# Peptides against a protein of PDB entry 5T59: the designs that were tried, part 53

Target 1, 112 residues: chain A of PDB entry 5T59
Amino acid sequence: TTPTMQSTSLLTEHLGYPPISLVDDIINAVNEIMYKCTNAMEKYLMQRNIIGKKDFSDEIKIGTAKLESLLENSVDKNFDKLELYVLRNILSIPSDLLEENRFRLLHHEKLV
Target 2, 90 residues: chain B of PDB entry 5T59
Amino acid sequence: EHIRFQRLVQVCNKALEESIRKLQSWEKIHECFPNYGQTREGIENLTVCQQQVIKLWSNLSRVEFDAIFHERSIEEKLNQLDDLINKARS

## One batch from the design tools (peptide; made by RFdiffusion4, then SolubleMPNN)

Design b2_p14_7_s2 (from b2_p14_7, 6 letters changed)
Fold by OpenDDE base, seed 4:
Structure b2_p14_7_s2 (fold): chain B 112 residues (1-112), chain C 90 residues (1-90), chain A 14 residues (1-14)
Amino acid sequence: as target 1 above (112 residues)
Amino acid sequence: as target 2 above (90 residues)
Amino acid sequence: SEIDEEIDKFFESL
């Protein structure tokens, strides 16, 4: 199920930030890590680009680009799943609490 | 009683593990460097590179995700959420 | 763990 406006508002009040902000932080972080990893891979191999008398620089650049694309696609896929899981099952308000009396409890606990 | 933060940690690990899975395949690595990988020295370099990248992936993700969790106070907030839900149901 | 299984099932369902 998709989170409701009420759930988002209540969670934002509780967290001090919108639930999606946490997911954004996670996704931004993994993207940065991903490119650091692929960059490190390219740099490592480019320092070892000559074997015998043959220069493999072009092959290394193409190969690392392919691996970057592979990793990028996998990260995109799996962290989209993560986003959905977090918003549905972690940062969510159960339906039984999406009632007027239950909302008061959440607000009351925050104010006392 | 507190389960949401545990779920967060575990789903992060799941996503990280699944994301790096293809890079753990030697076949996938080798096919990207078909001529380089036909040399003994090239194979050695690719092997070390693969290992180092996987370690870097693991280490950086641990550090960065822990920092995010701390900055967002997410463990405390999720524990409080669990408590509120349990209290409302009692 | 039970949570791991739940997460695995979720990921497989997508």
Scores: peptide ipSAE 0.679, ipTM 0.953, DockQ to the pose 0.883
Fold by OpenDDE base, seed 3:
Structure b2_p14_7_s2 (fold): chain B 112 residues (1-112), chain C 90 residues (1-90), chain A 14 residues (1-14)
Amino acid sequence: as target 1 above (112 residues)
Amino acid sequence: as target 2 above (90 residues)
Amino acid sequence: SEIDEEIDKFFESL
């Protein structure tokens, strides 16, 4: 199920970069977005931490931390699945095209 | 004919949607702020906060992912890959 | 869509 060296080489040549690089970009982006979201949430609530002369700062900090953890776990799980899907079903070369004759054809057409 | 880029867009959407699903639950949000959420103002603040975060998540992901796809020329490359595969099989 | 269903099945299988 893991990509072969041959497939990786061919795709790298075609893309101009290794297939995993695209996945890395996506994962890095979502991680950045995730923390921007949780940070925004904390700041919004911390600006509204006092209600009826009661300070809820500690509860807000704990609560937002819990939500951050929840989101982290979900992101990790779902984007691990995404990585597998992309590498197996999108950035992949069918095995029948890795045979000698078809391999040459694919390579030749890319160069023409 | 061209299917790989469509799959990429859809799997990205799937992962994003599944990742944010729990934050879309009011009950899940409220339980993290049990006392704050017992006040009228607290409920109002949490409601707005929840909506804003979800929108921010959606907007940022759209912008950033589109930028990645553009920088990597992935639509063109995947379409070419589809074409090469289809041609080789014909 | 067909692709959506395929992706859903994949995600559920993991």
Scores: peptide ipSAE 0.684, ipTM 0.953, DockQ to the pose 0.839
Fold by OpenDDE base, seed 5:
Structure b2_p14_7_s2 (fold): chain B 112 residues (1-112), chain C 90 residues (1-90), chain A 14 residues (1-14)
Amino acid sequence: as target 1 above (112 residues)
Amino acid sequence: as target 2 above (90 residues)
Amino acid sequence: SEIDEEIDKFFESL
């Protein structure tokens, strides 16, 4: 299930930012890292594109693009799972503490 | 007692490990370079490239994720959240 | 660890 608006509000107040912002940072970072890796691979191989008298530049470009696509698909899949896990099991407030609109967690914090 | 930050670190590691798993397969790497990989030098270059990419992936992710966690003060905030929840249930 | 097992099960369920 999706986090409630109440949970999001309480967590935003606690964190100083919306919970989704952390996930966004993580996903943005891994995407950047992904392209740095694939770019480095292409550059490395393109510097070694000639073996003997044969030029493998075209094959290298196509091959690295295929690997990039493979990595993109895997990153998308696994970090979608990560997002769901984080929002459901880490950045979440148990329903029993939110029931009946009593906001028990926040209320308790203010009273103690 | 404090469990949420541990979960965050571990789920990040899980996602990173699963994401790079296919690149750890030599067969998949070689399939993308069928002719290049038929040469001795090509195999050597691909081997080094594969190893370097995996290392780069690991190192960059560690540095960047640690920076995010620090900037967001997430360990402290998650520990506080654990404490608040536990206290509320006491 | 117990957390690792929990996460593994979660990922496998999706």
Scores: peptide ipSAE 0.684, ipTM 0.953, DockQ to the pose 0.832
Fold by OpenDDE base, seed 1:
Structure b2_p14_7_s2 (fold): chain B 112 residues (1-112), chain C 90 residues (1-90), chain A 14 residues (1-14)
Amino acid sequence: as target 1 above (112 residues)
Amino acid sequence: as target 2 above (90 residues)
Amino acid sequence: SEIDEEIDKFFESL
């Protein structure tokens, strides 16, 4: 299930930032890494584009683009799953602790 | 006791591993370079390239994710969250 | 590990 606004508020207070911000950092990082990897691949192969008498530059560009797309799709899929897992199972507050008395306890611990 | 940060590390590893899985397939790599990969030298280049990319993926992700975790103080915060939850239930 | 299995199941369910 989707986290409640109350959970988000409490976690934001605890963390000092909204829970989604951590996920955003992770996703932004992996996307940057992804393109660094694909760029490195292309550059490496383009430096080795001529074998014998043949120039494989066009094939290399097309091939690396295909791999980039493949990686993009996989990253999107798996890190969407990660986002759900993190928000549901890591950065979450059990419902029983969202009751009034326990809710106050969490606030009290933070404020004291 | 403290479980949330362990889950965070492990789910990050899972997502990273699953994301790079297809690039670990030589068949997938070769399919993208059908003519280039028919040459001995091309095969050698693709082999090295594949290995280097996987290593780069692993190394960069480790460094960057650790930096994020540090900047966000997430281990400490998650441990505290575990403690708060356990305390509330006791 | 137990956590790994939990995560695996989660990923497989989506």
Scores: peptide ipSAE 0.684, ipTM 0.953, DockQ to the pose 0.881

Design b2_p14_7_s3 (from b2_p14_7, 6 letters changed)
Fold by OpenDDE base, seed 4:
Structure b2_p14_7_s3 (fold): chain B 112 residues (1-112), chain C 90 residues (1-90), chain A 14 residues (1-14)
Amino acid sequence: as target 1 above (112 residues)
Amino acid sequence: as target 2 above (90 residues)
Amino acid sequence: DEIDKEIDEFFESL
């Protein structure tokens, strides 16, 4: 179930880029989104840091940091699973087709 | 017939949904702001904040992932891959 | 659907 060098080469030729590049794009994007979300949360609350006579700035900073860590851990876990699924079940070539006839089909379609 | 791109979309949704799940818990939000959340105004602010973050997460993910899929032409490439595999097996 | 079920099972197995 682990991707082979042969599969990677064939898929790279077909895609025009290595399969892992797509996964990298996805992971980079979600990481960027994650920090945009946590930053927005902190900014929103810091604009509302004073209630009555009490300043909650320190509590807000600590609290948002905790939530960021929570989200960060969850993103890492779930998108690691995504990476495995994509490489094993989506960007993969069945082993029974890793034969000379399969290679000819790919080359034929590329040349036509 | 074409199945791989559908799987890609669905697994992306799965990962996104599971990642944001804990932030959807009010208890998790509140425990991070124990004193702030004891005030009426604080509760209101946290409620709006939680809702906005979840929406931002969803909207940004949709836009960015669609852009990636387009730039990589992944739907077309995966459909072609499905077709090639099916042809080889016929 | 069937794909969702397969994905769920995969995620649960890890």
Scores: peptide ipSAE 0.700, ipTM 0.953, DockQ to the pose 0.886
Fold by OpenDDE base, seed 3:
Structure b2_p14_7_s3 (fold): chain B 112 residues (1-112), chain C 90 residues (1-90), chain A 14 residues (1-14)
Amino acid sequence: as target 1 above (112 residues)
Amino acid sequence: as target 2 above (90 residues)
Amino acid sequence: DEIDKEIDEFFESL
């Protein structure tokens, strides 16, 4: 389930960086995007906060905050799943190749 | 033969799609603005806002993720990994 | 798409 130190070392050597670094980049990016989206939504609606004679500024602020929280929770959940999937199924070395003979072969092929 | 990068792209899409799913619901949007959404102009504004946010989400994620993949050379590295694994098994 | 199905199943399992 969890990547071994050996697997991590091999992948780090191959990639030039630890596997987790890619995941971190992805998660950091989506978090930034998320807040850009919610900020844009709030700004758009706040520029249109008056309908007729009524000011809806307070409702808009509360509403956009609710949507932000909703999106934040969903991002956290789904990208935690993504992290697990990537580390288990993409940036991974099959267990049968971590055996002594296969390990040496893989390392040799990488260096040649 | 090469499958890992394909999986990476697809799982990223999956996570992005699932994350934005609730914002794609008009009902969910409307319930956050119960009085604002009772006005004609409010409905129009919310409709445009919803569409723009979803597009912004999609566009920004595409650009940023592609940049990450390029900077990390991940397609090449994953293809090489596939090749190494396949060769070791032959 | 086979990969999509696998990913879907994975996400549903969590």
Scores: peptide ipSAE 0.698, ipTM 0.953, DockQ to the pose 0.840
Fold by OpenDDE base, seed 2:
Structure b2_p14_7_s3 (fold): chain B 112 residues (1-112), chain C 90 residues (1-90), chain A 14 residues (1-14)
Amino acid sequence: as target 1 above (112 residues)
Amino acid sequence: as target 2 above (90 residues)
Amino acid sequence: DEIDKEIDEFFESL
């Protein structure tokens, strides 16, 4: 079930911001964290790129890029699921309250 | 009585845990560094790196998500929403 | 707990 325009408006009024804005904040944060993690990994290994007489810099760069891609795919998948769950089960108004008489009640309680 | 914020915290944890799962696999890590991981020092470095990244992931996520929840006053707003819904159904 | 189970089932359904 997709959120209605009416429910979005009511939630926006209640929250002070659109429900999607919270999800956007979460997704933006995890993306930033993701790249900080992969960057840290690359930096750590690149500081240890020479073992014996062998330089593994190229392998490290390729390997960390592969792990970054793997993590990106997993983050995208799981946080898409999170977005759906949040919008459907958390930031939602039950259908039985989306009636005219019930809307008046919600507005009245907010204004009083 | 109040359930929505609890669900938010739990679903965030679920998404974070599932996202990092592949990096918790030593086999996946080693596959990305096949020659580097054939050396003793390489294995040691990869092991430490894996552990540090997972810790960094966990720590940063906790701090950043808590900051978001605070800035958005989401616990209070979700509790209020629960109360409104429960009252309307009573 | 119950919520965790619901979330798990939701994630598995997608």
Scores: peptide ipSAE 0.699, ipTM 0.953, DockQ to the pose 0.881
Fold by OpenDDE base, seed 1:
Structure b2_p14_7_s3 (fold): chain B 112 residues (1-112), chain C 90 residues (1-90), chain A 14 residues (1-14)
Amino acid sequence: as target 1 above (112 residues)
Amino acid sequence: as target 2 above (90 residues)
Amino acid sequence: DEIDKEIDEFFESL
């Protein structure tokens, strides 16, 4: 389920940054990549907008915008899933280690 | 032994793969350019464009994600976390 | 592999 404050604190101490910061970096990166891809697509096609005697610029702009929206929706959905998976299954502390005796072990390793 | 970083890499790949899936559909691409795609030259341009975008997506994501993982030292940190957990359970 | 299957199932469950 949802990570506890205790696990977040322990992981922050271990990582040197909050777990969510890693996810934020990943999401920010993919968003940047997404727009670079869609921009490249539009520019490529706009350089090839005239076929024969017809100018397809308007169709290209509309079409690339539709694909951008499609990609945006997919990125949002799938990287939200990624966020949940990372925080629940990767950057998580097992419940047995949240006990006092195991908690001390983590602190001991940090201090040594 | 060490499993968390492997999972991180694989879930990133999964999210990237699923995100680009619809752009890998020629039908989806063609639907966005119904008249442009009725020309031979237009089809050729769309084909090249689709392939190049997918390659760009893959290459940029690899470079950027590796940079993030390095800057955050995440492989080392996750390996250490695995070790701590295994030690505590032994 | 096994991890891929686990991830796939997770994504499909959402």
Scores: peptide ipSAE 0.699, ipTM 0.953, DockQ to the pose 0.842

Design b2_p14_7_s4 (from b2_p14_7, 6 letters changed)
Fold by OpenDDE base, seed 5:
Structure b2_p14_7_s4 (fold): chain B 112 residues (1-112), chain C 90 residues (1-90), chain A 14 residues (1-14)
Amino acid sequence: as target 1 above (112 residues)
Amino acid sequence: as target 2 above (90 residues)
Amino acid sequence: NEIQEEIDKFFSEL
């Protein structure tokens, strides 16, 4: 179930920011971490690109790029699931509390 | 009582664990470096690299996510949300 | 852990 405008408004007032902003922060962070990891891997291996008399630089670059792609795909999939879970089951207002009488109670608590 | 922040922490861990799962596979690592991984030194380097990347992933995510949660005051806000919901239902 | 079970189920269904 997609969050309603009413739910988003209430949560924004409560949090001081839109619920999606938290998810955005998390996703941005993991993306940054992801590229730091793949960059570190490439740099580590490129410092060790010569074994015997053979230069494996090209293979290392291609291989690291493949691993980066695998990680990107997995991050995208799993953090899309995370986003959906957070918005549905964490940053959400139960439907029964969005009813007229209960809605007023929530607003009252926020204003007092 | 307070459940939403627990959910947040656990779902973040779940997403992180599932995301790094493929890099934990030695077979997947090795197949990306078919010739490099046929050498003794290459195998050693890949092994160390794999371990270090997984550790880096875990450490950076812990630090960065904790910072986000702090900056957004999310534990406090989620606890308050739980309290409001429980109060409204009582 | 009931929460973990819910999360695992959620991820498995997507």
Scores: peptide ipSAE 0.761, ipTM 0.955, DockQ to the pose 0.929
Fold by OpenDDE base, seed 4:
Structure b2_p14_7_s4 (fold): chain B 112 residues (1-112), chain C 90 residues (1-90), chain A 14 residues (1-14)
Amino acid sequence: as target 1 above (112 residues)
Amino acid sequence: as target 2 above (90 residues)
Amino acid sequence: NEIQEEIDKFFSEL
């Protein structure tokens, strides 16, 4: 189910940051890694662009761009799934515990 | 007893593995370099490149994700969350 | 691994 305002508030208090911030960190990291990988691929091949008497620079640039696009699409798809899973099954509070007694328990543990 | 952090680690691995799966396909790699891949030297270069990228993907993700988890103290926080929930239900 | 099965199922259904 979709997170409620109450659960978000309680988790934010517990974590010290909103739950979505963790997901944002993860997604930002993987995007950075993705482009580092594709850049490394292009550079590696461009250093090896000439075979015999033929220059494959144009083909390499186009090919690496295609692979980058492929990876981008896959990352977007799978990390959207990750975001949904994390917010539903990890950074979540069971609905039956979203009561006054649960709220007090969190505050009590924080203060002690 | 503690399950949430385990879920986090495993779902991150799942997303990473599924994301890189297509780059693990030689056919897809070769398709992007049809003429380059028709040469012996080109095939060799593409093979090494593919392997290096996959390793880089794995290594960087491990280092960066561990850093995030540490900075956010997420293992401790998730364990505490598990404990709080279990305590509330006991 | 029950957690892995849960995750795999989740990803397959989306």
Scores: peptide ipSAE 0.761, ipTM 0.955, DockQ to the pose 0.970
Fold by OpenDDE base, seed 1:
Structure b2_p14_7_s4 (fold): chain B 112 residues (1-112), chain C 90 residues (1-90), chain A 14 residues (1-14)
Amino acid sequence: as target 1 above (112 residues)
Amino acid sequence: as target 2 above (90 residues)
Amino acid sequence: NEIQEEIDKFFSEL
């Protein structure tokens, strides 16, 4: 199931930021890394675009674009899974701690 | 005892590993450059390119993710969360 | 390890 508003509030209080912010940082980072990788690939091959008497620039541009698309799709898929896993199994509060008595304990720890 | 940060590290590694898997396939790489890859020099260039990209992917992700974890103090926070949960259940 | 198995299973089911 999805995290509750109560869980989000408690975790935000504990972390100092909403749980989703961590996931956003991770996803933003991997996207940046992804494009750095694909750009590096294109640049490397474009510096080596001529073999013999033939210019392969067009093929290189098309090929690297295909690989970029492939990587984009894979990143989107797998980091969506990551997001779900993190929010369900890492940045989550067990239901028994959402009871009144457990809830007070979490607040007490912060105030002490 | 402390498990949440271990999960975070491992799930990040899993997502990174699965994301780069197709680029680790020589067949996938070669298919994108059918004529370029028919030349000896082209094959050599593609081989080096593939290896370098995979290394770049690994190195950049390690550095950037560690930076995020540090900036968010996530190991400490997750350990504290584990402790709070364990304490509440005892 | 157990955590890795959990993660692998999670990813395989999606």
Scores: peptide ipSAE 0.762, ipTM 0.955, DockQ to the pose 0.929
Fold by OpenDDE base, seed 3:
Structure b2_p14_7_s4 (fold): chain B 112 residues (1-112), chain C 90 residues (1-90), chain A 14 residues (1-14)
Amino acid sequence: as target 1 above (112 residues)
Amino acid sequence: as target 2 above (90 residues)
Amino acid sequence: NEIQEEIDKFFSEL
């Protein structure tokens, strides 16, 4: 079930910000972390690129790029699931409480 | 009584764990470095690299997510939401 | 952990 405008308004008033803002923060953070991790991996291996008489720089660059792509795909998939879960099961108001009488009561209690 | 913040923490952990799962596979790591990983030193370097990246992933995510939760006061707000809903149903 | 089971199920179904 997609969040209604009514629930979004109520939650925005309660939180002080739209519910989606929290999700955006989380997703932005993990994306930043992801690239920090892949960058660290590349840097670490590139400082150890020569073994014996062989230079593995090209292989390292290609390999780390592959791992980055793998991680990107996984992050995208799993945090899309997270977004859906958060909006449906955490930052949500039960439908039965969005009825007129229940809605007014909830709003009143929030303001008191 | 208060369940929403617990859900938030656990779903974040779930997403993080599932996202890093394939990097925890030595086979997957080795496949990306087929010749480098055929050397003794290469294997050693990849092993350390894998461990360090996983730790970095875990540590950075913990710090950043905790900061977000604090800045958004989300635990308090979610507890209040639980209370409001429970009160409305009573 | 009921919540964990719920989350695991949710992720597995998507």
Scores: peptide ipSAE 0.761, ipTM 0.955, DockQ to the pose 0.927

Design b2_p14_8_s1 (from b2_p14_8, 9 letters changed)
Fold by OpenDDE base, seed 1:
Structure b2_p14_8_s1 (fold): chain B 112 residues (1-112), chain C 90 residues (1-90), chain A 14 residues (1-14)
Amino acid sequence: as target 1 above (112 residues)
Amino acid sequence: as target 2 above (90 residues)
Amino acid sequence: DLKEIKETEEFFNS
């Protein structure tokens, strides 16, 4: 189930930022890393594009593009799962703490 | 006692591991370079390339994720959250 | 620890 507005507010107050911001940072980072990896792969192979008398530049470009696509799809799938897991199971407030009496505890800790 | 940050690290590692899994397959790599991979030198280049990109993936992710965790103070915040929850339930 | 890892793996593999 999707996190409640109340839990999001409480966590934002506790963290100093919305929970989704952490996930965004993680996803942005892995995307950057992904393209750095694929770029490095292409450059490495393009520096070694000639074997004997044959130039494999076109094959290398196509092949690395395919690998990039595979990686993109996998990153998207797995980090979508990560996002759901983090927001639902890690950055979450148990239902008993969403009650008024428990809600006050969180506020009290911040104010003290 | 403190479990949330540990879980965060675990799920991040799992996501990273599963994301790179297909690139760890030599078969998948070779399939993308069918003619290049028919040459001895090409196979050698692909082998090194595969190993290096996996290492790069691992190293970059470690550095960047640690930086994020530090900048967001997430270990401390999650530990505090665990403490608050435990306190409320005691 | 192992239990938590298994639970995480089950989640990702589901």
Scores: peptide ipSAE 0.062, ipTM 0.928, DockQ to the pose 0.141
Fold by OpenDDE base, seed 4:
Structure b2_p14_8_s1 (fold): chain B 112 residues (1-112), chain C 90 residues (1-90), chain A 14 residues (1-14)
Amino acid sequence: as target 1 above (112 residues)
Amino acid sequence: as target 2 above (90 residues)
Amino acid sequence: DLKEIKETEEFFNS
């Protein structure tokens, strides 16, 4: 199931930041990259918008917008899954250790 | 012994790969530019554009994600977490 | 949430 408050607190102490902060960084980065990519596509094609006697500017704008939408939807879907997986399976503490007061172990390691 | 960071890298790569998959389809690209893609010159431009954007996606993601991992010291932290868990179970 | 977690695990294990 979802991470517990205890797990989050312990991991925050260990990491120096809340686990969600890492995911936020990743998601923010990919979103930035996504729009850089789509912008690059549009600019590249708009520099090549005239072929022969025909201006394809309108088609290019519409087409790149469609591609942006496709990419945006895919990014949202896949990185939502990533967020869930990371928080559940990677940045997690086994329940048996939580029950055995792993908190003491973490503090001990920091002090020694 | 150390597994969490490896898994993090794997799932990041998987998410990136799956996200860009549709743009790797020429059919999808061409569908968005039906008239432009009927010209020889248009096809050439679209081909280069597709190739460049995929490379840009790959390069930017590598650089940015590595920077995040470094800034967050996540490999070290996850390795330590693995060690703590293993120690507790020994 | 559990269903979604399982689906996610399956996705990244494929």
Scores: peptide ipSAE 0.061, ipTM 0.927, DockQ to the pose 0.839
Fold by OpenDDE base, seed 2:
Structure b2_p14_8_s1 (fold): chain B 112 residues (1-112), chain C 90 residues (1-90), chain A 14 residues (1-14)
Amino acid sequence: as target 1 above (112 residues)
Amino acid sequence: as target 2 above (90 residues)
Amino acid sequence: DLKEIKETEEFFNS
């Protein structure tokens, strides 16, 4: 089950930002880290591209691109799961509490 | 009593660990550099490269995720959410 | 604590 509009509104009020914003920050960060890692790998190997008299630059570029693709696929898969888990199980309000009593409680806590 | 932030940290760590798993495989790394990896020096370079990139992944992730959690005050907010839910159920 | 860890692992392994 996806989060309701009501849950999103309540959580946005509580957090000061929409729940999805946290997930977006996390995903954006890991994507940035991912490309920093692959870039570092390529640069490291390209500085060591010549072994003996043979230049392995082309193989290094192709190989690092393959690793990048592999990492991209894994990141996408795992952080899609993370997104679902966070939004459903962490940044969520139990359905049985989405009633007037819950609203009063939230309002009361803000006033105190 | 407070469980949501712990779960957030756990799921983030799990996602990071699973994402880097394939790069932790020497066989997978070597497959991407079939000729380069047939040289002694190439193997040495790939070994160091693999170790360094994994460390970089771990270090950057720790720093960046902690920064996000701090900027979003997520531990405090999730603890408060736990408290609100627990209070409502009591 | 252990229960929470198991729950997380179960989710990612599903």
Scores: peptide ipSAE 0.057, ipTM 0.927, DockQ to the pose 0.139
Fold by OpenDDE base, seed 3:
Structure b2_p14_8_s1 (fold): chain B 112 residues (1-112), chain C 90 residues (1-90), chain A 14 residues (1-14)
Amino acid sequence: as target 1 above (112 residues)
Amino acid sequence: as target 2 above (90 residues)
Amino acid sequence: DLKEIKETEEFFNS
C-alpha cells in the first residue's frame, strides 16, 4: 500500500530528499526524452516529405502525431507502474523495522 | 545482500522497454503512414526513422537516468539502506 | 537476480 509518514520521514532523512523526488526526476526525464524523440522523427520525415511529385507533409504530421500519442499513453502507463513499484518495493522500510525498538536502532545506526 | 539498486535499474529498464515497444513494430509504424509507406522511398525513410528514434530513445534514457542516479547518490543510499535493514535483523 | 527480474516482469505484466 501507500508508504507511511514514518517511513517517508526516515527515508527522507536517510536520502537527504523525499523518496518521491527521485521518481519525479525519472518521470520528468522520460517525458522530455519522449518529446525529443517524436520531434526528431517528425523533423526527419518532413525533410523527406516529397516523393516523386507528391507532397506527403500532411500525412507525415498526422502520422507522427499518432505515434506521439501512442508513445505518450505507453509512457504514462508504464511509469505509473514504476512509481508504485519504486515507492513500495525499493524506497521502503519493512514493517517489522518500523516497530519502536527497530526504529530506535535505525536512528542510532544513522547517527553513529 | 544489496538488492534495491539492482531492482531500481531493472524496473527502469523494463518501463523504458515497454514504453517503446509499439514503436518497435513495423506494422504499427507503417499504418500511421499508409500512402507514404506505399512508396519504395517512403518505406526506406520510415525504416531509417524507426531505427534512429529507437536508438535515440535508448541513448537519451541511459544518459539521463545515469545522471539522475548519480546526482541522487541512489546506489550508495540504497546499499546503505540494505545494510541497515540487514543489521537490524541480525 | 533471475527471481528479481521475474518479479519485475510479473508486476509490469499484471
Scores: peptide ipSAE 0.057, ipTM 0.926, DockQ to the pose 0.143

